# Ledger of designs, part 80: peptides against a protein of PDB entry 4U39

Target 1, 302 residues: chain A of PDB entry 4U39
Amino acid sequence: SIKVIGVGGGGNNAVNRMIENEVQGVEYIAVNTDAQALNLSKAEVKMQIGAKLTRGLGAGANPEVGKKAAEESKEQIEEALKGADMVFVTAGMGGGTGTGAAPVIAQIAKDLGALTVGVVTRPFTFEGRKRQLQAAGGISAMKEAVDTLIVIPNDRILEIVDKNTPMLEAFREADNVLRQGVQGISDLIATPGLINLDFADVKTIMSNKGSALMGIGIATGENRAAEAAKKAISSPLLEAAIDGAQGVLMNITGGTNLSLYEVQEAADIVASASDQDVNMIFGSVINENLKDEIVVTVIATG

## One batch from the design tools (peptide; made by RFdiffusion4, then SolubleMPNN)

Design b2_p16_1_s4 (from b2_p16_1, 7 letters changed)
Fold by OpenDDE base, seed 3:
Structure b2_p16_1_s4 (fold): chain B 302 residues (1-302), chain A 16 residues (1-16)
Amino acid sequence: as target 1 above (302 residues)
Amino acid sequence: MQLLFLVATAKEILAL
């Protein structure tokens, strides 16, 4: 089974965005120290952590409170994650609960023998130096606690959106990129396809790889597959080129008109940008909500 | 909603 655990405010917003986009074949868990914020979650499983420590009033933007809250609730987290083959831990880094609790939850998932994938954001520079420093500590702790850690640099989202984009929409786009990172992997495993990846292949590429980078490309029109693939491998979300990656996961999502030729054309572009010895796996997904759009997601590991 | 998927290894699509 695949479980997605959203930790703190940003993680819970990302989980809500996944549920709203009907991401299939995954169980959703929302974790928070703020009981009022947790009640707004759309997740089936809602877990308040650190109830004695915080009294449901949140972590006060302190990662040490988030950490201690997860430690207080260890047995509840273990029971909620038990029997998962794969666990996605999603959080916004720089806050109290997400930064402190996500590494503890990730370690619990890994100790249970699940393939543990972190999908986390770095805060925007405008959130201030304190959040950036807290995020750096949380990301370091996540890297030790997971098999693969996808880090989304929120400042790079500002290169993709209009300069007049309201701050609230920039946060919604960060939640959407978290969704795309989880969905891009979960769809390869959980959603029945013309060709299914073995979970063993995903496990081989993602186990003990450390940091990973994600690129996303979206295009429409006659050359949409090639354009989406080129945008994915040159995505502002990629802090480095994919040519040095030991593993590449590719997802090609289109509407009911997605052709095998378009899938091959996109795969050839990503393969040509990768090392010759790269372990590449790719999925193609039909999403009936996509009209003329193709979405290519690339995750570079190692 | 029938989600149709195609998930191949790079070796399997290059061999078709």
Scores: peptide ipSAE 0.006, ipTM 0.439, DockQ to the pose 0.331
Fold by OpenDDE base, seed 4:
Structure b2_p16_1_s4 (fold): chain B 302 residues (1-302), chain A 16 residues (1-16)
Amino acid sequence: as target 1 above (302 residues)
Amino acid sequence: MQLLFLVATAKEILAL
């Protein structure tokens, strides 16, 4: 089974966005130290952590409180994760709960033998230096606790949205990018498409790889496959080129009109931008909600 | 026809 755990406010917002976009074949778990915020989760499984420590009043933007809250609730986390083959841990880094609890939850998932993937955000620069420093510590702890860690730099989202975008919409776009990172991997395993991957292939590419980069491209029209692939490999979310990656995971998602030719054209573009000796896996997914859109997700590991 | 594209190198993909 595949489990997605949203940790703290940002992780819970990402999980809500995944549920709203009908991401299939995954179990959703919301984890928080704030009981009121947790009640707003759309997840079937809602877990309050650190109830003795925090009394449901949250972590006070302190990562050490988030960490201790997850440690207090270790047995409950183990029970909720039991029998997962794959666990996604999603969080906004820089806060209290997400930054402190996500590494503990990830380690619990890994110790249970699940393929553990972190999908986390760095805070926007406007959230201030304290959040950036807290996020850096949490990202370092996540890197040790996961098989693969995808880090989304929120400041790069400001390069793909209008300058007049309200702060609330910039956070919604961060939640959407977290969704795309989880969905781009989970759909390769859980959603029947033109080309399915088995879990063993994904496990081979993602096990003990450390940090990964993610690129996303979306396009419509006659050249949509080529445009989406070119946007993915040149995505502002890629802190480096995919050239020199040891592994590449590619998802090509389209509507019911997605052709095998479009899948091949997109795969050829990503392969041509990758090292010749790279281990590349690619899958193709049909999502009826995309209609005429193609979404290419590229995850570079190593 | 489930085309299982197995783990292929970029070179193997470009050779198809």
Scores: peptide ipSAE 0.013, ipTM 0.478, DockQ to the pose 0.500
Fold by OpenDDE base, seed 5:
Structure b2_p16_1_s4 (fold): chain B 302 residues (1-302), chain A 16 residues (1-16)
Amino acid sequence: as target 1 above (302 residues)
Amino acid sequence: MQLLFLVATAKEILAL
């Protein structure tokens, strides 16, 4: 089974966004130290961690409280994760619960033998230096606890949105990018497409790869496949070019009119931007809601 | 017919 764990406020918002967008074939778990915030989760499984430590009042923006809360609740986390083949751990880094608890939860998933993928955000620069420093510590701890860690730099979201975008919409877009990162992988395994990956192929590309970069491209029209692929490999979310990656995971999602030719054209573009010796796997997914859109998600590992 | 995913190198993909 595939499990998605939203950890703390940002992770829970991302999980809510995944549920609202009907991401299929995954089980959702919301984890928080704040009982009131946790009650707002749409996840079927809601877990309050650190109930003795925090009394449900949250981590007070302290990662050490988030860490200790997950450690207090280790057995409950183990039970919730038991039998997962893959675990996505999603969180907004820089807070208390997400930053502190997500690495502990990821380590528990990994110790259970699940393919453990972190999909996390760096805070926006405007959230202040304290959050950036806390996020850096949490990201470092996540890197040691996961098989693959996708880090979304929220400041790069500001490059893809209008300059007049309200701060609230920038946070919603961060939640949406977290959704796209999880969905871009989970759909390859759980959703029938033109080309289906097995879990063993995904496991080969993602096991013990450390940090990964994610690019997303969306396009419409006659050249939509090529345009979406070009946008994905040049995505502002990529902190580096994909040419040095040891592995590439590509998802090509389109409507019912997605052709094998469009899948191949998009794959060829991503392959051409990659190292010649890169291990590339590429899946295609049919999503009837996309109509004339193609979405290309690229995850570069290694 | 399960289309076997070609785990292919970029070079192998470009050679198809």
Scores: peptide ipSAE 0.010, ipTM 0.478, DockQ to the pose 0.473
Fold by OpenDDE base, seed 2:
Structure b2_p16_1_s4 (fold): chain B 302 residues (1-302), chain A 16 residues (1-16)
Amino acid sequence: as target 1 above (302 residues)
Amino acid sequence: MQLLFLVATAKEILAL
């Protein structure tokens, strides 16, 4: 089974966005130290952590409180994650709960033998230096606790959205990019296809790879596959080029009109931009909600 | 839903 665990406010917002976009084949768990915020989760499983420590009042933007809250609730987290083959741990880094609890939850998932993937954001620079420093510590702790850690630099989202985009919409786009990172991988496993990936293949590419980068490309029209692939490999979300990655996961999502030729053309572009000895997994997803749009997600590992 | 998944090296994909 695949489980997605949203940790703290940002992780819970991302999980809500995944549920709203009908991401299939995954179980959703919302974790928070704030009981009021947790009640707003759409997840089937809602877990309040650190109830004795915080009394449901949240972590006060302190990562050490978030950490201790997850440690207090270890047995409950173990029970909720038990029997998962794969666990996505999603969080906004820089806060109290997400930054402190996500590494503890990730370690619990890994110790249970699940393939553990972190999908986390760095805070925007405008959220201030304290959040950036807390996020750096949380990301370092996540890297040790996961098999693969996808880090989304929120400042790079400002390069893909309009300059007039309101701050609230920039946060919604961060939640959407977290969704795309989880969905781009989960659809490769959970969505029945022409050729299903063996979970063993995903495990080979993602196990003990450390930090990963994600690129996203979206296009429409006659050359949409090639354009989406080119945008994905040159995505501002990539802090580095995908050249030299040990593994690449590619998801090509289109409407019912997605052709095999378009899938191949997009795969060839990503393969040509990758190291010759890279292990690449690609998948093609049909999303009936997509009309003429193609979405290419690239995750570079290693 | 017809998903095609290929697991290949970049060399194997470019050789298809």
Scores: peptide ipSAE 0.018, ipTM 0.498, DockQ to the pose 0.783

Design b2_p16_2_s1 (from b2_p16_2, 10 letters changed)
Fold by OpenDDE base, seed 1:
Structure b2_p16_2_s1 (fold): chain B 302 residues (1-302), chain A 16 residues (1-16)
Amino acid sequence: as target 1 above (302 residues)
Amino acid sequence: MKKLLELRVGTVKEIR
């Protein structure tokens, strides 16, 4: 089974966005120290952590409170994660609960033997230096607790949105990029496509790989596969080129008109931009909600 | 010698 755990406000917003986009084949768990915020989750499983420590009033933007809250609730987290083959831990780094609790939850998942993938954001620069410093500490702790950590630099989202985009929409786009990171992997396992991967193939690319980068490309028209692949490998979300990666996981998602030729063309482009010795695995997914669009997601590990 | 990238192509499942 695949479980997605949203941790704190940003993680729970991402989980809500995943549920709204009908991401299939995953179980959703919302975790928070704020009981009022947790009630707004669309997840079937809602877990309040640190009820004794926080009394449901949240972590006060303190990562140490988030950490202690997850430690207090360890047995409940273990029970909720039991029997998962894969666990996605999603959070907005820089806050109290997400930054402190996500590494603890990830370690619990890893200790249970699940393939543990972090999908987290760095805060926008406008959220201030305190959040950036807290996020750096949380990201460091996540790297130790996961098999793979996908880090999304929120400031790079500002390069893909209009300059007049309201701050609230920039946060919604961060939630959407977190969704795309989880869905780009989970669909390869859980959703039928032209080329399906098994869980063992994904595990080979993601097990004990440390930090990862994600690129996304979307295109339409006659050359949509090639254009989507080129956009993915040149994505602003990639803090570095995909050259030098030890592993590449690629998802090619299209509508019912997605051809094997388009899948091959996209895979060849990503392969040509990768090292010759890279372990590249690609899958294809059919999403009936994609009419003429192709979405290419590239995850570079190592 | 171009090392052929070992592209593991997953199993083509026919969507029936």
Scores: peptide ipSAE 0.015, ipTM 0.492, DockQ to the pose 0.072
Fold by OpenDDE base, seed 2:
Structure b2_p16_2_s1 (fold): chain B 302 residues (1-302), chain A 16 residues (1-16)
Amino acid sequence: as target 1 above (302 residues)
Amino acid sequence: MKKLLELRVGTVKEIR
């Protein structure tokens, strides 16, 4: 089974966005120290952590409270994650609960033998230096606790959105990029396409790889596959080129009109931008909600 | 010897 665990406010917003976008084949778990915020989750499984420590009043933006809350609730987290083959841990770094609890939850998932993937955001620079410093600590702890950690630099979202985009929409886009990071992997396993991957293929690319970068490209029209692939490998979300990556996971998602030729064309572009010795796997996904659009997601590991 | 990048193309399951 695949489980997606949203940790704290940002992680739970991302999980809500996944549910709203009908991401299939995954079980959703919402975790928070704030009981009121947790009640707003759309997830089937809602877990309040650190009930004794916080009394449901949240972590007060303190990562140490988030950590201790997850430690207090270890047995409950273990029970909720038990029997998962894969666990996505999603969170916004820089807060209290997400920053502190996500590494603890990830370690619990890994210790249970699940392929553990972190999908986390760095805060925007405008959220202030304190959040950036807390996020850096949380990201370091996540790297030790996961098999692969996808880090989304929120400041790079400002390069892909309109300059007039309201701050609230920039946060919604961060939640959407978290969604895309989870869905781009989960769909390769759970959703039929022209080229299916198994869990063993994904496990080979993602096991004990440490940090990963994600690029996304979307295009329409006659050259949509090539354009989407080029946008993915040049994505502002990539803090570095995919050159030097030891592994690449690629998702090519299209509508019912997606051709095998378009999948191959996109894969060849990503392979050509990758190292000659890269272990690349790619899958295709059919999303009936995509009309003329192709979405290429590239995850570079190592 | 050019190591052929073994693109492990997952098995194309024809959706019948």
Scores: peptide ipSAE 0.007, ipTM 0.423, DockQ to the pose 0.072
Fold by OpenDDE base, seed 5:
Structure b2_p16_2_s1 (fold): chain B 302 residues (1-302), chain A 16 residues (1-16)
Amino acid sequence: as target 1 above (302 residues)
Amino acid sequence: MKKLLELRVGTVKEIR
């Protein structure tokens, strides 16, 4: 089974966005120290952590409280994760609960033998230096606790949105990019396409790879496959070029009109931008909600 | 019917 755990406010907002977009084949778990915020989750499983420590009042933006809250609730987290083959841990780094609890939850998933993938955001620069420093500590702890860690630099979202985009919409786009990172991987396993991957293929690319970068490209029209692939490999979300990656996971998602030719054309573009010795795997997904759009997601590991 | 499982400290409650 695949489990997605949203940790703290940002992680739970991302999980709500995944549920609203009908991401299939996954079980959702919302984790928080704030009981009131947790009640607003759309997840089927809601877990309050650190109830003795915090009394449901949250972590007070302190990562050490988030960490201790997850440690207090270890047995409950273990029971909720039991029998998972894959665990996604999603959080906004820089806060109290997400930053402190996500690494502990990730380690619990890994110790249970699940393929453990972190999908996390760095805070925007405007959230201030304290959040950036807290996020750096949380990201470091996540790297030790996961098989692969996808880090989304929120400041790069400002390059793909309109300059007049309100701060609240920039946070909603960060939640959407977290959704795309989880869905881009989970759909390869859980959703039928023209080219299906098994869990062993995904495990080969993602096991013990450490930090990963994600690129996304969306296009329409006659050359949509080539355009989406070119946008994915040049995505502002990529902090580095993919040519140095040891592994590449590619998802080509389209509507019912997605052709095998379009899948091959997109794969050839990403392969041509990668190292010759790269271990590249690609899958295709059919999403009936996509009309004329192709979405290419590239995850570069190593 | 989405089974809401609230995991409170020490009790899994199935909310119907």
Scores: peptide ipSAE 0.000, ipTM 0.313, DockQ to the pose 0.017
Fold by OpenDDE base, seed 3:
Structure b2_p16_2_s1 (fold): chain B 302 residues (1-302), chain A 16 residues (1-16)
Amino acid sequence: as target 1 above (302 residues)
Amino acid sequence: MKKLLELRVGTVKEIR
């Protein structure tokens, strides 16, 4: 089974966005130290952590409280993650619960023998230096606790949105990019396409790879496959070019009109931009909600 | 079709 665990406010917002977009074939778990915020989750499984420590009042933006809350609730986390083949741990770094609890939860998933993938955000620069420093510590702890860690730099989201985008919409776009990172992988296993992957294929690319970068491209029209692939490999979310990656995971998602020619064209572009010795796997997904759009997701590991 | 199957799992060197 595939489980997605949202940790703290940002992780729970991302899980809500996944449920709203009907991401299939995954079980959702919401984790928080704030009981009121946790009640607003759309996840079937809701877990309050650190109930003795915090009394449901949250972590007070302190990562050490988030860490101790997950440690207090270790047995409950183990029970909720038991029997998962793959676990996605999603969080917004820089806060109390997400920053402190996500590494502990990731380590529990890994110790249970699940393929453990972190999908996390760095805070925007406008959230201030304290959040950036807390996020750096949480990201360092996540790298040790996961098989692969996808880090989304929120400041790069400002390059793909309008300059007049309100702060609240910039956070919603960060939640959407977290959704795209999880869905771009989970759909390769759970959702039929023109080219299906299995869990063993994904495990080969993502097991013990450390840090990963994600690029996303969306396009419409006659050249949509080529344009989406070019946008994915040049995505502002890629802090480095994909030519240095040891592994590449590619998802080509389209509507019912997605052709094998379009899949080949997109795959050829990403392969041509990658190292000659890269271990590349790709899948295609059919999403009926994508009428005329193609979405290309590239995950570069190593 | 053959090229797509080769790209499914492998290295870029194997499919070029």
Scores: peptide ipSAE 0.009, ipTM 0.446, DockQ to the pose 0.261

Design b2_p16_2_s2 (from b2_p16_2, 9 letters changed)
Fold by OpenDDE base, seed 3:
Structure b2_p16_2_s2 (fold): chain B 302 residues (1-302), chain A 16 residues (1-16)
Amino acid sequence: as target 1 above (302 residues)
Amino acid sequence: MKKLLTLRVGTVEEIR
């Protein structure tokens, strides 16, 4: 089974966005120290952590309170994650609960023998230096606790949105990029009815790889597959080129008109931009909501 | 329920 655990405010917003986009074949868990915020989650499983420590009043933007809250609730987290083959841990780094609790939850998932993938954001520069410093500490702790850590630099989202984008919409786009990172992997495994990746192939690429980079490309028109692939490998979300990556996961999502030629063309572009010895796996997904749009997601590991 | 259909999953060696 695949479980997605959203940790703190940003992680719970990302989980809500996944549920709203009907991401299939995954179980959703919302974790928070704030009981009022947790009640707004759309997740079936809602877990309040650190009830004795925080009394449901949240972590006060302190990562040490988030950490201690997860440690207090360890047995409850273990029972919720039990029997998962794969666990996605999603959080906004720089806050109290997400920054402190996400590494503890990730370690619990890994100790249970699940393939543990972190999908987290760095805060925007406008959120201030304190959040950036807290995020750096949380990301360091996540690297030790996961098999693969995808880090989304929120400042790079400002390169893919309009310059007049309100701050609230920039946060919604960060939640959407977190969704795309989880969905880009989960759809390769969880979508019933066509040649699934062996979960062994996903494990080979993602197990003990440390930091990963994610690129996203979206295009329409006659060359949409090639354009989406080129945008994915040159995505502002990539902090480096994919040419040095030991492993690449590629998801090609299109409407009912997605052709095998378009899938091949996009895969050839990503393979040509990768190392010759790269372990590359790819999947193609039909989403009837995309119509004429193609979305290419690239995750580079190693 | 709109059915998401995965068309194919493979390695680069399967398309060359």
Scores: peptide ipSAE 0.008, ipTM 0.466, DockQ to the pose 0.401
Fold by OpenDDE base, seed 2:
Structure b2_p16_2_s2 (fold): chain B 302 residues (1-302), chain A 16 residues (1-16)
Amino acid sequence: as target 1 above (302 residues)
Amino acid sequence: MKKLLTLRVGTVEEIR
């Protein structure tokens, strides 16, 4: 089974966004130290961690409280993750619960033998130096605890949104980018289609790969596949070019009019931008909510 | 609601 675990406020917002966008074939778990915030989760499984430590009042923006809360609740986390083949750990780094608990939860998933993928955000620079420093510590701890860690630099979201975008909408876009990172992988495995990926192939590309980069491209019109692929490989969300990546996962999502030619054209563009020896896996997904849009998601590992 | 459908999953080598 595939499990998505949202950790703290940002992780739970991302999980809510996944549920609202009908990301299928995954089980959702919401984890928080704040019992009131946890009650607002749309996830079927809601887990309060550190009930003795925090009394449900949250971590007070302290990562050490988030860590200790997950450690207190280790057995409960183990039971919730048991039997998962794959675990996505999603969180906003820089806070208390997400930053502290996500690495502990990821390590528990990895120790259970699940393919463990972190999908996390760095805070915006405007959230201040304290959040950036806390996030750096949490990201470092996540690297040790996961097979693959996708880090979304929130400041790069400001390059893909309108300059007049309200701060609250920039946070919603961060939640949406977290969704796209999880969905871009989970749809390759969990979405019923004509050809399903072998989970073994995903495991080969993602197991013990460390940091990963994610690019997203969206386009419409006659050249939409090529344009979406070009935007994905040049995405502001990429902290580096994908040319040195040892593994690439590509998802091409379109409407009911998505052609096999468009899928091939997009795949060839991404492959041509990657290393010659790259292990590339690609999938094509029909989303009936997409009209004339193609969305290309690229995840570069290694 | 209709389920998302994966049209194709594969490696680039399988398309070349």
Scores: peptide ipSAE 0.008, ipTM 0.456, DockQ to the pose 0.418
Fold by OpenDDE base, seed 4:
Structure b2_p16_2_s2 (fold): chain B 302 residues (1-302), chain A 16 residues (1-16)
Amino acid sequence: as target 1 above (302 residues)
Amino acid sequence: MKKLLTLRVGTVEEIR
């Protein structure tokens, strides 16, 4: 089974976005120290952590409180994650709960023998230096606790949105990028496509790989596959080129009109941008909601 | 119309 655990406010917003976009084949778990915020989750499973420590009043933007809250609730987290083959841990780094609890939850998932993937955001520069420093500590702890860690640099989202985009919409776009990172992997396993991957293929690429970069490309029209692939490999979300990656995971998602030719064309572009010795896997997914759009997601590991 | 804020990664032509 695949489980997605959203940790703290940012992680729970991402999980809500996943549910709103009908991401299939995954179980959703919302975790928070704030009981009022947790009540707004759309997840079927809702877990308040650190109830004794925080009394449901949240972590006060303190990562140490988030950490201790997850440690207090370890047995409950173990029970919720039990029997998962794969666990996605999603969080916004820089806060109290997400930054502190996500590494603890990830370690619990890994200790249970699940393939553990972190999909986390680095805060926007406008959230201030304190959040950046807290995020750096949380990201470092996540790297040790996961098999693969995808870090979304929120400031790079500002390169792909209008400059007049309200702050609330920039956060919603961060939630959407987190969704795309989880969905780009989970769909390869859980959603039938033209080319299906097994869990063993994904496990081979993602096990003990450390940090990963994610690129996303979206296009429409006659050359949509090639355009989406080119956008993915040149994505502002990529902090480096994919040519140095030891592993590449590619998802090509389209509507019911996605052709095998378009899948091959996109795959050839990503392969040509990768190292010759790269272990590349790719899958194709059908999403009826995409109509005429193709979405290419590239995850570079190593 | 819910504007799906689709992450429109800009065209390769806009990066050039």
Scores: peptide ipSAE 0.000, ipTM 0.351, DockQ to the pose 0.039
Fold by OpenDDE base, seed 1:
Structure b2_p16_2_s2 (fold): chain B 302 residues (1-302), chain A 16 residues (1-16)
Amino acid sequence: as target 1 above (302 residues)
Amino acid sequence: MKKLLTLRVGTVEEIR
């Protein structure tokens, strides 16, 4: 089974966005120290952590409180994650709960033998230096606790949105990018396809790989597959080129008109931008909501 | 429920 655990405010907003976009084949868990914020989650499983420590009043933007809250609730987290083959831990880094609790939750998932993938954001520069410093500590702790850590630099989201985009919409786009990172992997495994990836293939690429980069490309028109693939490998979300990656995961998602030729063309472009010895796996997904759009998600590991 | 369907999964070597 695949579990997605949203940790703190940013992680729970991302989980809400995943549920709203009907991401299939995953179980959703919302975790927070703030009981009022947790009640706004759309997840079926809602877990308040650190109830004795925080009294449901949140972590006060202190990562040490978030950490201790997850440690207090360890047995409950273990029970909720038990029997998962894969666990996505999603959080906005720089806050109290997400930054402190997400590494503890990730370690619990890994200790249970689940393939543990972190999908986290760095805060926007406008959130201030304190959040950036807290996020750096949380990301370092996540890297030790996961098999693969996808880090989304929120400032790079400002390069893919309009300059007049309101601050609230920039946060919604961060939630959407977190969704795309989780969905790009989960759809490869959870959706019965004509050819399923063996979960073993995903596990081979993602196990003990450390930091990963994610690129996203969206296009329409006759060359949409090639354009989406080119946009994905040149995505502002990529902090480096994918040519040095040990592993590449590619998802090609299109409407009901997605052709095998388009899948091949997109995969060949990403392969040509990667090392010849790279372990590359790709999947194709039909989403009837995309109509004429193709979405290419590339995750570079190692 | 609009069905997400995985059409194909493979390696680049399986396409060539």
Scores: peptide ipSAE 0.012, ipTM 0.476, DockQ to the pose 0.420

